# Designs tried in a protein design run: peptides against a protein of PDB entry 5K2M. Part 77

Target 1, 273 residues: chain A of PDB entry 5K2M
Amino acid sequence: MRIGITYTVLRREEMAIKERAGEFGEVVMLHEDDLLFPGNYDLDVVIIRNVSHFKALYTARLFESEGIPTVNSSRLIFEAGDKLFATLRLAGKVPVPEWKAALSEGGALRVPDSLGYPLVSKPVFGSWGRLLAKVNDRDSLEAVLEHRKWMKNPLYGIHYFQEFVEKPGRDIRSYVIGGEFVGAIYRYSNHWITNTARGGKAEPCSDPEVEELSVKAWEAFGEGALAIDIFESEKGLLVNEVNPNMEFKNAARVTGADMAGKLVEYAVEVAKT

## One batch from the design tools (peptide; made by RFdiffusion4, then SolubleMPNN)

Design b2_p15_4_s1 (from b2_p15_4, 7 letters changed)
Fold by OpenDDE base, seed 1:
Structure b2_p15_4_s1 (fold): chain B 273 residues (1-273), chain A 15 residues (1-15)
Amino acid sequence: as target 1 above (273 residues)
Amino acid sequence: DEEEERRLLEELAAQ
């Protein structure tokens, strides 16, 4: 068994994955600078850990073109890494925050007619709450839309909105790998964006409803390793988004779950199919 | 250090 690991930065997660992969076979670390295609890679599977969503997506697809399976697959990265595409998958199986998509400014200006205020503007791509806006009124909506006109990436012209969900000063991040629930954490923050990457406290989450919902959310995609972001709302648990390129250092530390091991085990299973 | 690492990762993730 030869296991590739692609990466941009050697984080604690990549170190843990490397260590665990060494128990199953030979490990080949592949920095982004090492990736040239077409190539002659002698690998049974590649674990994708590129930080950029698009670099991860293209890396996965390029290895797949060489007949090498990836974890995650390019299909999963594509569908799960886009907030709108992920919502389309999730909405068929699990409760999600109310959402609207508009393809023009004129369409976007009508979104409050359905969602009301406050609402959340999101880019379809992005991480760590980048370019999230809580839109409290018409003036704020107009400002967000005006700024989007001058952004260079055409994907910023895809207007994705959610209802603003009042949260109890925390959210939930769960982890499902190969259809198995691995663990979950609460992420505490006084800000409406509860991402632990911004200094939020993490605590273990042991809730059977979270476990069940997390597995169902994973089943909307049906493959791979996903981090799942869940809101505790007045109307119950809502699956907000998923991440096909998960950070887990805090979750692994807090829960004691062998997330790196589970990821490697799944990659080995994928290599054998 | 953690904030700088976060900023770097945010920059890399924007590529």
Scores: peptide ipSAE 0.395, ipTM 0.897, DockQ to the pose 0.828
Fold by OpenDDE base, seed 5:
Structure b2_p15_4_s1 (fold): chain B 273 residues (1-273), chain A 15 residues (1-15)
Amino acid sequence: as target 1 above (273 residues)
Amino acid sequence: DEEEERRLLEELAAQ
């Protein structure tokens, strides 16, 4: 078996994936700068670890065009990596924060009529809480919408909003790979954005409700490896978002779960189908 | 530096 690993930066995750993949076959590390298509690649599967969502998406699709399956698939990267499309998958299967989408400024200005204030403005793409805004009032909403008009990417014209969820100073990140729950962590933060990349502490989460909900959230997509962000709310557990290009170094360290091994095992299964 | 690595990753993810 020949396992490709595409990457932009060799992180702890990519090093761990490379190491574990070596137990199953020949590993071919593919730096983003070396990817040319069509390339006539001799690979049984490719693990996609490009840092950019769009580069990951296109890389996956390009390998698929050569008949090489990818983990994650371009379909999963596309659907899970867009917050609105992910919400559309999730909303039918698991509890999610109340949300609205608007395709115009005039539509967006009516969102508070249904969600109220405070609400959260989210771009449909992005990571690490980029361009998240807590919108407390009409003036703030108008400001966010005004700024979006001057952003060059047309995707910023897709207005996605959620209710503001009061959290207990933490959120949950779980990991589901090939339909198997691998582990979960609490991410602590004094900020309403609980991302550990902003200096939050991680602790193990052992909660059967989290495990069950995480698997159900994964089943909304039905394939691949997903990190799942869950809120503890007054309404119970809410699935906020999923990530098809997961970071797991902190979760692996804290839980002791073999996330890299599970990802490789799943990639090997995909290669055999 | 973990902060520098994070900033680099944020820049790369914005591409």
Scores: peptide ipSAE 0.383, ipTM 0.895, DockQ to the pose 0.876
Fold by OpenDDE base, seed 4:
Structure b2_p15_4_s1 (fold): chain B 273 residues (1-273), chain A 15 residues (1-15)
Amino acid sequence: as target 1 above (273 residues)
Amino acid sequence: DEEEERRLLEELAAQ
């Protein structure tokens, strides 16, 4: 078994994955600078750990084009890593925050007619709450839309909105790998954007409803390793988003779950299929 | 150091 690991930066997660992968076979670390296609890669599977969503997506697709399966697959990265596409998958399976998508400024200006205020503006791609805006009124909406016009990436012209969900000063991040629930954490923050990467406290989450919902959310995609962001709302649990490029250092530390091992085990299973 | 690492990761993730 030869296991590739693509990476941009050697984080705690990549170190843990490398260590665990070494127990199953030969490990080939592939920095982004080492990636050139077409190539003659002698690998049975590649674990995708590129930091950029797009680099991860294209890396996965390039390996797949050479007959090498990836974890996650390019399909999963594509569908789960886009907040709108992820919402489209999730909405048919699990409760999600109310959402609207608009393809023009004129369409976006009508979103409050359906969602009301406050609402949340999200880019369809991004991490760590980047370019999330709580939009409290018309003036704020106009400002967000104006700024989006001047952003160079055309994907910023895809206007994705959610209802603002009042949260109890925390959210939930769960992890599902190969359809198995691995663990969950609470992420505490005094800000409406909860993220442990921004200095939020993490605590273990042991809730059977979270476990069940997390598995159902994963089943909307049906493959791979996902981190799942869940809100505790007045309406109950809502699946906000999924992440096919999961960070787990805090979750692994807090829960004691062998997330790196589970990811490697799944990659080995994928390689054997 | 941790904040600087986070900023770097945010920049890399924006690419």
Scores: peptide ipSAE 0.396, ipTM 0.896, DockQ to the pose 0.838
Fold by OpenDDE base, seed 3:
Structure b2_p15_4_s1 (fold): chain B 273 residues (1-273), chain A 15 residues (1-15)
Amino acid sequence: as target 1 above (273 residues)
Amino acid sequence: DEEEERRLLEELAAQ
């Protein structure tokens, strides 16, 4: 078994994945600078750990074009890594926050007619709450739309909105790998954007409802390794988003779950398929 | 520095 690991930065997660992969076979670390295609890669599977969503997507597709399976697959990265595409999958299987998409400024200005205020404006791509805006009124909506108009990336012209969900000063991040629930954490923050990457505390989450919902959310995609972001709302649990390029250092530390091992085990299973 | 690591990751994730 020859296991590739693509990476941008050697984080705690990549170190743990490398260590566990070494128990199953030969490990080939592939920095982004090492990735040239077409190439003659002698690998049974590649674990994709590129930090950029787009680099991860293209890396996965390039290996797949050479007959090498990836974890995650380019299909999963594409569908799960876009917030709107992920919402389209999730909405058919699990409760999600109310959402609207608009393809123009004129369309976006009508979103409050259906969702009301407050709104959350999200880019369809991005991490760590980047470019999230709480929109409380018409003036704020107009300002967000005006700023988006001058952003050069065409994807900023895809207007994705959610209802603002009041949360109990925390959210939930769960992990499902190969359809198995691996663990979950609470992420605490005094800000409406709850993310441990911004200095929030993490605690173990042991809730059977979270486990069941997390597996159902994974089943909306039906493959791979996903981190799942869940809100505790007045309406019950809501699946907000999924991440096909998960960080798990805090979750592994807090829960004691062997997330790196589970990811490697799944990659080995994929290699044998 | 956790803040420097975070900034680097945010920059790399924007690519």
Scores: peptide ipSAE 0.387, ipTM 0.894, DockQ to the pose 0.871

Design b2_p15_4_s2 (from b2_p15_4, 5 letters changed)
Fold by OpenDDE base, seed 1:
Structure b2_p15_4_s2 (fold): chain B 273 residues (1-273), chain A 15 residues (1-15)
Amino acid sequence: as target 1 above (273 residues)
Amino acid sequence: MEEEERELLEKLAEK
């Protein structure tokens, strides 16, 4: 068994994955600077750990073009890593926050007619709550839309909005790998954006409803390793988003779950199919 | 360097 691991930065996650992968075979660490295609890669599977969503997506697709399976697959990265495409998958299986998509400023200005205020403006891509805006009124909506016009990436012209969900000062992040629930954490923050990368604290979450909902959310995609972000709302649990390029350092530390081991075991299974 | 990479590297350099 030869296991590739692509990476941008050697984080705690990549170190743990490398260590666990070494128990199953030869490990080939592949920094982004090492990735040239077409290449003669002698690998049975590649674990994709590139930081960039787009680099992860293209890296996965490039290995797949050479007959090498990836964890996650380019299909999963594409569908799960885009907030709008992920919502389209999730909405058919699990409760999600009310949402609207608009493809123009004129369309976006009508979103409050359906969602009301406050609402949340999201880019369809990006991590750590970047470019999330709580939009309380018309003036704020106009400001967000004006700023988007000056952003160079055309994907910022895809306007994705959600209802603002009042949360109990926390959200939930769960982990499902190969259809198995691995663990979950609460992420605490005094800010409406609850992210541990923004100074939030993590605590274990042991809730059977979270476990069941997390597995159902994973089944909307049907493969791979996903982190699932869940809101505790007055309407019950809502699946906000999924992440096919999960950070799990805090979750592994807090829960004691072997997330790196489960990821490697799944990659080895994928290599054998 | 993508913005996500830059921000991650900056956060890692502060540790």
Scores: peptide ipSAE 0.016, ipTM 0.579, DockQ to the pose 0.110
Fold by OpenDDE base, seed 4:
Structure b2_p15_4_s2 (fold): chain B 273 residues (1-273), chain A 15 residues (1-15)
Amino acid sequence: as target 1 above (273 residues)
Amino acid sequence: MEEEERELLEKLAEK
């Protein structure tokens, strides 16, 4: 078994994945600078750990074009890594926050007619709450839309909105790998963005409803390794988003779950199919 | 390196 691991930065996650992969076979670390295609790679599977969503997506697709399966697959990265496409998958299977998409400023200005205020503006791509805006009123909406016009990436012209969900000072991040629930954490923050990447505390979450919902959310995609962000709301649990390029150092530390091992085990299974 | 990627990497390094 030859396991590739693509990476941008050697994080705790990549170190753990490397270590666990070494128990199953030969590990080939592939920095982004090492990646040239076509490359005639001699690998049975590649674990995709590129930081950039797009680099991860293209890297996965490039390996797949050489007949090498990836974890995650380019399909999963594409569908799960886009917040709107992810919402489309999730909405058919699990409760999600109310959402609207608009393809123009004129369309976006009508979103409050359906969602009301406050609402959340999200880019369809990005992580760590980057470019999330709580839009409390018309003036704020107009400002967000104006700024989007001047952003270079055309994907910023895809306007994705959610209702603002009042959370109990925390959210939930769960992890599902190969359809198996691996673990979950609470992420605490006094800010409406509860991401631990912004200095929030993490605590273990042991809730059967979270486990069940997390698996159902994963089933909306049907493959790979996903981190799943869940909100506790007045309406119950809502699946906010998924991440096909999951960070898990805090979750692994807090829960003791072998997330790196589970990821490697799944990659080995994928290699054998 | 795109400026956005740099900012992401910097934020990741601070974690």
Scores: peptide ipSAE 0.015, ipTM 0.571, DockQ to the pose 0.115
Fold by OpenDDE base, seed 3:
Structure b2_p15_4_s2 (fold): chain B 273 residues (1-273), chain A 15 residues (1-15)
Amino acid sequence: as target 1 above (273 residues)
Amino acid sequence: MEEEERELLEKLAEK
């Protein structure tokens, strides 16, 4: 078996995936600079680890066009990597924060009539809480909309909003690979954005309700490897978002779960189908 | 995550 691994930066995750993949077959590391299409790639499966959502999406689709399966698939990356499209999948299966989408400034100005204040403005793409805004009033909403109007990417004209969820100074990140729950962590922060990339502490999460909800959230997509972000709210557990290009170094360290091994095992399974 | 690693990843994610 020949396993490709596409990457932008060799992180702890990519090193662990490479090491575990070597136990199953020949490993071919493919930096973004090595990727030209069409190409004659002799690979049974490709693990997609490009940092950019769009680069990951197009890389997956390009390999698929040559008959090489990918983990994750371009379909999963497309649906899970867009916050609005992910919400559309999740909302039919699991509890999610209340949300509203608007396609114009005039539509966006009516969102508080449904969600109230405070609300959260999100771009449909992006990571590490970039361009998240807590909007407390009308003046703040108008300011966010004015700034979005001058952003060059047309996707910033897609106005996605959520209710503001009061959290207990933490959120949950769980991991589901091939439909199997592999682990979860609490992420602690004094800021309303609880991402560990911004200096948060991680601790193990052992909660049967989190495990059950995480599997149900994965079933909304029905394939691949997903990190799942869950809020503890007054309404109970809410699935906030999913990530088809997961970071797991902190979760693996804290839980002791072999996330890299589980990802490789799933890729080997995909290669055999 | 080290701040330098975060800054690098953020720049690369925008490309």
Scores: peptide ipSAE 0.015, ipTM 0.564, DockQ to the pose 0.815
Fold by OpenDDE base, seed 5:
Structure b2_p15_4_s2 (fold): chain B 273 residues (1-273), chain A 15 residues (1-15)
Amino acid sequence: as target 1 above (273 residues)
Amino acid sequence: MEEEERELLEKLAEK
């Protein structure tokens, strides 16, 4: 078995994936600079670890065009990596925060009629809480919309909003790979944007409801490896978003779960299909 | 290390 690993930066996750993949076969590390298509790649499967959502998406699709399966697939990256498309999958299967999408400024200005204030403005793409805005009033909404109008990427013209969810100073990140729940953590933060990259403490989460909900959230997509962000709300657990290009170094450390091994095992299964 | 990695990833995500 020959396992490709595409990457932009060799993080702890990519190092762990490389190490575990070496137990199953020959590992071919493929930096973004090494990728040229069409190519004659002698690979049974490719694990996609490109940092950019779009680079990951196109890389996956390019390998698939050469008959090489990828983890995650281009389909999964496309559907799960877009917050709106992910919401469309999730909303039919699991509880999600109340949301609205608008395709114009005039439509976006009517969102508070349904969601009220405060609400959260999200770009449909992007990671690490970039361009998340807590919108407390009409003036703030107008400001966000005005700024979006002058952004160069046309995807900023897709207006995605959620209700603001009051969290108990933490959120949950769970991991489901190939339909198996692998683990979950609490991410503590005093900021409304809970991100472990902002110095938040991580602790193990052992909650059967989280496990069940995480698996159901994964089943909305039906393949691949997903990190799942869950909110503890007054309404109960809500699936906020999923990530098809998951970071897991903190979760692996805190839970002791073999996230990298589980990802490689799944990739090997995909290669045999 | 996490902040430097974040800054690097942020710069790379803009590419």
Scores: peptide ipSAE 0.016, ipTM 0.571, DockQ to the pose 0.688

Design b2_p15_4_s3 (from b2_p15_4, 6 letters changed)
Fold by OpenDDE base, seed 2:
Structure b2_p15_4_s3 (fold): chain B 273 residues (1-273), chain A 15 residues (1-15)
Amino acid sequence: as target 1 above (273 residues)
Amino acid sequence: KEEEERERLFKLAEK
């Protein structure tokens, strides 16, 4: 078994994945600077750990073009890594926050007519709550839309909105790999954007409803390794988003779950299929 | 430290 691991930065996750992959076979670490295609790679599977969503997506597709399966697949990265595309999958299977998408400023200005205020404006791509805006009124909406016009990436012209979900000072991040629930954590924050990457405390989450919902959310995509962000709302549990390029250092530490091992085991399974 | 790491990773992801 020859296992590739693509990466941008050697984080704790990549170190753990490398270590566990070594138990199953030869490990080939592939930094972004080393990736050239076509490359004639002699690999049975590649674990995609590029930090950039788009770099991860293209890397996965490039390996797949050489007949090498990836974890995650380019399909999964594409569908799960875009907040709007992920919502489209999730909304058919699990409760999600109410949402609207608009393709113009004129369309976006009508979103409050259906969702009301406050809204959350989200870019369809990006991590760590970057460019999330709580939109409390019309003036704030106009300001967000005006700023989006001057952003370089045309994807910022895709206007994705959610209802603002009141949360109990935390959210849930669960992990499902190959359809198996691996673990979950609470992420505490004094800010409406809960993310451990912003210095939030993590604690174990042992809730059978979270486990069931997490598996259902994974089933909306039907493959790979996903981190699932769940809100505890007044309406019950809501699946906010999924991440096909998950960080898990805090979750692994807090839960004791072998997330790196489970990811490698799944990659080995994919290689054998 | 976690905040600094996040910002660093974010900047790398956009290159």
Scores: peptide ipSAE 0.011, ipTM 0.418, DockQ to the pose 0.700; fails the geometry check
Fold by OpenDDE base, seed 3:
Structure b2_p15_4_s3 (fold): chain B 273 residues (1-273), chain A 15 residues (1-15)
Amino acid sequence: as target 1 above (273 residues)
Amino acid sequence: KEEEERERLFKLAEK
């Protein structure tokens, strides 16, 4: 068994994955600078750990084009890594925050007619709460839309909105790998954006409802390793988003779950399929 | 160090 691991930065997660992969076979670390295609890669599977969503997506597709399966697959990265595409999958299987998408400023200006205020503006791509805006009124909406006009990337012209969900000063991040629930944490913050990457605390989450919902959310995609972000709302649990390029150092530390091992085990399974 | 790492990752994620 030869396991590739693509990476941009050797984080705690990549170190743990490398270590565990070494127990199953030969490990080939592949920095982004090492990746040239077409190539002659002698690998049975590649674990994709590129930081960039798009680089991860293209890396996965490029390996797949050479007959090498990836974890996650390019299909999963594509659908799960885009907030709108992920919402389209999730909305058919699990409760999600109320959402609207608009393809123009004129369309976006009508979003409050459905969602009301406050609402949340999100880019369809991005991480760590980047470019999230709580929009409280018409003036704020117009400002966000005006700024989007001047953003160079065309994807910023895809206007994705959610209802603002009042949370109890925390959210939930769960992990499902190969359809198995691995663990979950609470992420605490005094800010409405509760991402631990911005200095929040993490605590174990042991809730059977979270476990069940997390598995159902994973089933909306049907493959791979996903981190799942869940809100505790007045109307119950809502699946906010999924991440096909998960960080898990905090979750692994807090829960004691072997996230890296589970990921490697799944990759080995994929290699044998 | 954590802030520096976060900033680095933040920039890299945009590419």
Scores: peptide ipSAE 0.222, ipTM 0.828, DockQ to the pose 0.882
Fold by OpenDDE base, seed 5:
Structure b2_p15_4_s3 (fold): chain B 273 residues (1-273), chain A 15 residues (1-15)
Amino acid sequence: as target 1 above (273 residues)
Amino acid sequence: KEEEERERLFKLAEK
C-alpha cells in the first residue's frame, strides 16, 4: 500500500495522518511544490490535505485522472465545499436553516421578503467565517451587495443567504468518516460566529441526536470524510454546513477520538475498492 | 438530558 498525502502546510492533522498512514504502508508526502501533472504517480490512494478549497479540488481531480482514488474525492470536495451545493444535498435529508439563493442584486433585495431580518449573507466558498455578514436591515443588505459588486471573483455574485439562527453561545462540530460517526465537539463563543479558529473553546459533545443527524447529513453526500457544523436552535438541531477539508486537531484532542486513524483506515478501504 | 441542557443554555443566553 502506497499512500500519498498532499498538503500546503504540515499541520498537526497532517502529522497525525502521516503517522497513522505509516502503519498501513509506505507514505509519500507531497507538498504543493512537488505536484506536477501528468506525473505517473505510483500511489494506491491520495489523502487530500491542501488548505485551499480550489487547490484541493483540482489536486483530487488530477490524481483521479491518473486512476488514483482520493480522500476526499473531487466530487465530494466540489459538492460539500460549496455552501450552496452542500445545502442542496443537505436540504433533502436533514433540517437546515431556512435559505435563499439569488443570482442578481435585484433578486437578493427580495430575499428579506421570505427570510426577514436578521439574515446571514454567506459567500458560497470560504472558511473560518470569512465574509459572513449578519444583515439586520435594508441598509446593511444594500451595503453588502454594493461591496460584492467590487469583488473580483465572480463567485461573489452568487448570493447565498440563511436565516439568522439564535444559538446558545455555542455550535456543534461533528465528524463522520466513511459513514461512521467519529466524534463531536461543542464550540463556545460569545460571538454569533462560533469557530475554534477564532478563539472558541471546545468541549466534548455526547448527544445521540447529534450522532444520528450527523450520519444522515453525511449520507446526503454518500462518501468521504466530513466535518459537519450543527446549530442548536429553537427549532431543534439544524445542519448549517459541511467541510470536506476538515480540521480536527481540537476535536481529536478534546474527544480523544482517533480521527487521523479513521481517515487513514477509510483511505485504505477506498484504495482496495 | 441533552435536550434539558439545550433548554438551559437557551435560557442562559436570553439573560
Scores: peptide ipSAE 0.000, ipTM 0.366, DockQ to the pose 0.020
Fold by OpenDDE base, seed 4:
Structure b2_p15_4_s3 (fold): chain B 273 residues (1-273), chain A 15 residues (1-15)
Amino acid sequence: as target 1 above (273 residues)
Amino acid sequence: KEEEERERLFKLAEK
């Protein structure tokens, strides 16, 4: 078994994955600078750990073109890594926050007619709450839309909005790998963005409802390793988003779950199919 | 610092 691991930065996650992968076979660390295609790579599977969503997506697709399966697959990265596409998968399977998508400024200006204020503006791509905006009024909406016009990436012209969900000072991050629930944490923050990468604290979450919902959310995609963001709301648990390029350092530390091992085990299974 | 590492990751993720 030869396991590739692509990476941008050797984080605690990549170190843990490397260590666990070494128990299953030969490990080939592949920094982004090492990646040239076509490359005729001699690998049975590649674990994708590139920091950039797009670099991860293209890296996965490039290995797939060489007949090498990836964890996650390019399909999963594409569908799960886009907030709108992820919502489209999730909405038919699990409770999600109310959402609207608009393809023009004129359409976007009508979103409050349905969602009301406050609402949340999200880019369809991005991590760690980047460019999330709590939009409290018309003036703020107009400002967000105006700024989007000046952004160079055309994906910023895709307007994705959610209802603002009142949370109890925390959210939930769960992890499902190969359809198996691995663990979950609460992320605490006084800010409406609760991501631990922005200074939030983590505690273990042991809730059967979270476990069940997390598996159902994963089943909406049907493959790979996902981190799942869940809100506790007045109307119950809501699946906010999923992440196909998950960070798990805090979750592994807090829960003691072997997330790196589970990821490697799944990659080995993928290699054998 | 954790903040500096986060900023680095943010910049890398923008590419």
Scores: peptide ipSAE 0.236, ipTM 0.834, DockQ to the pose 0.896; fails the geometry check

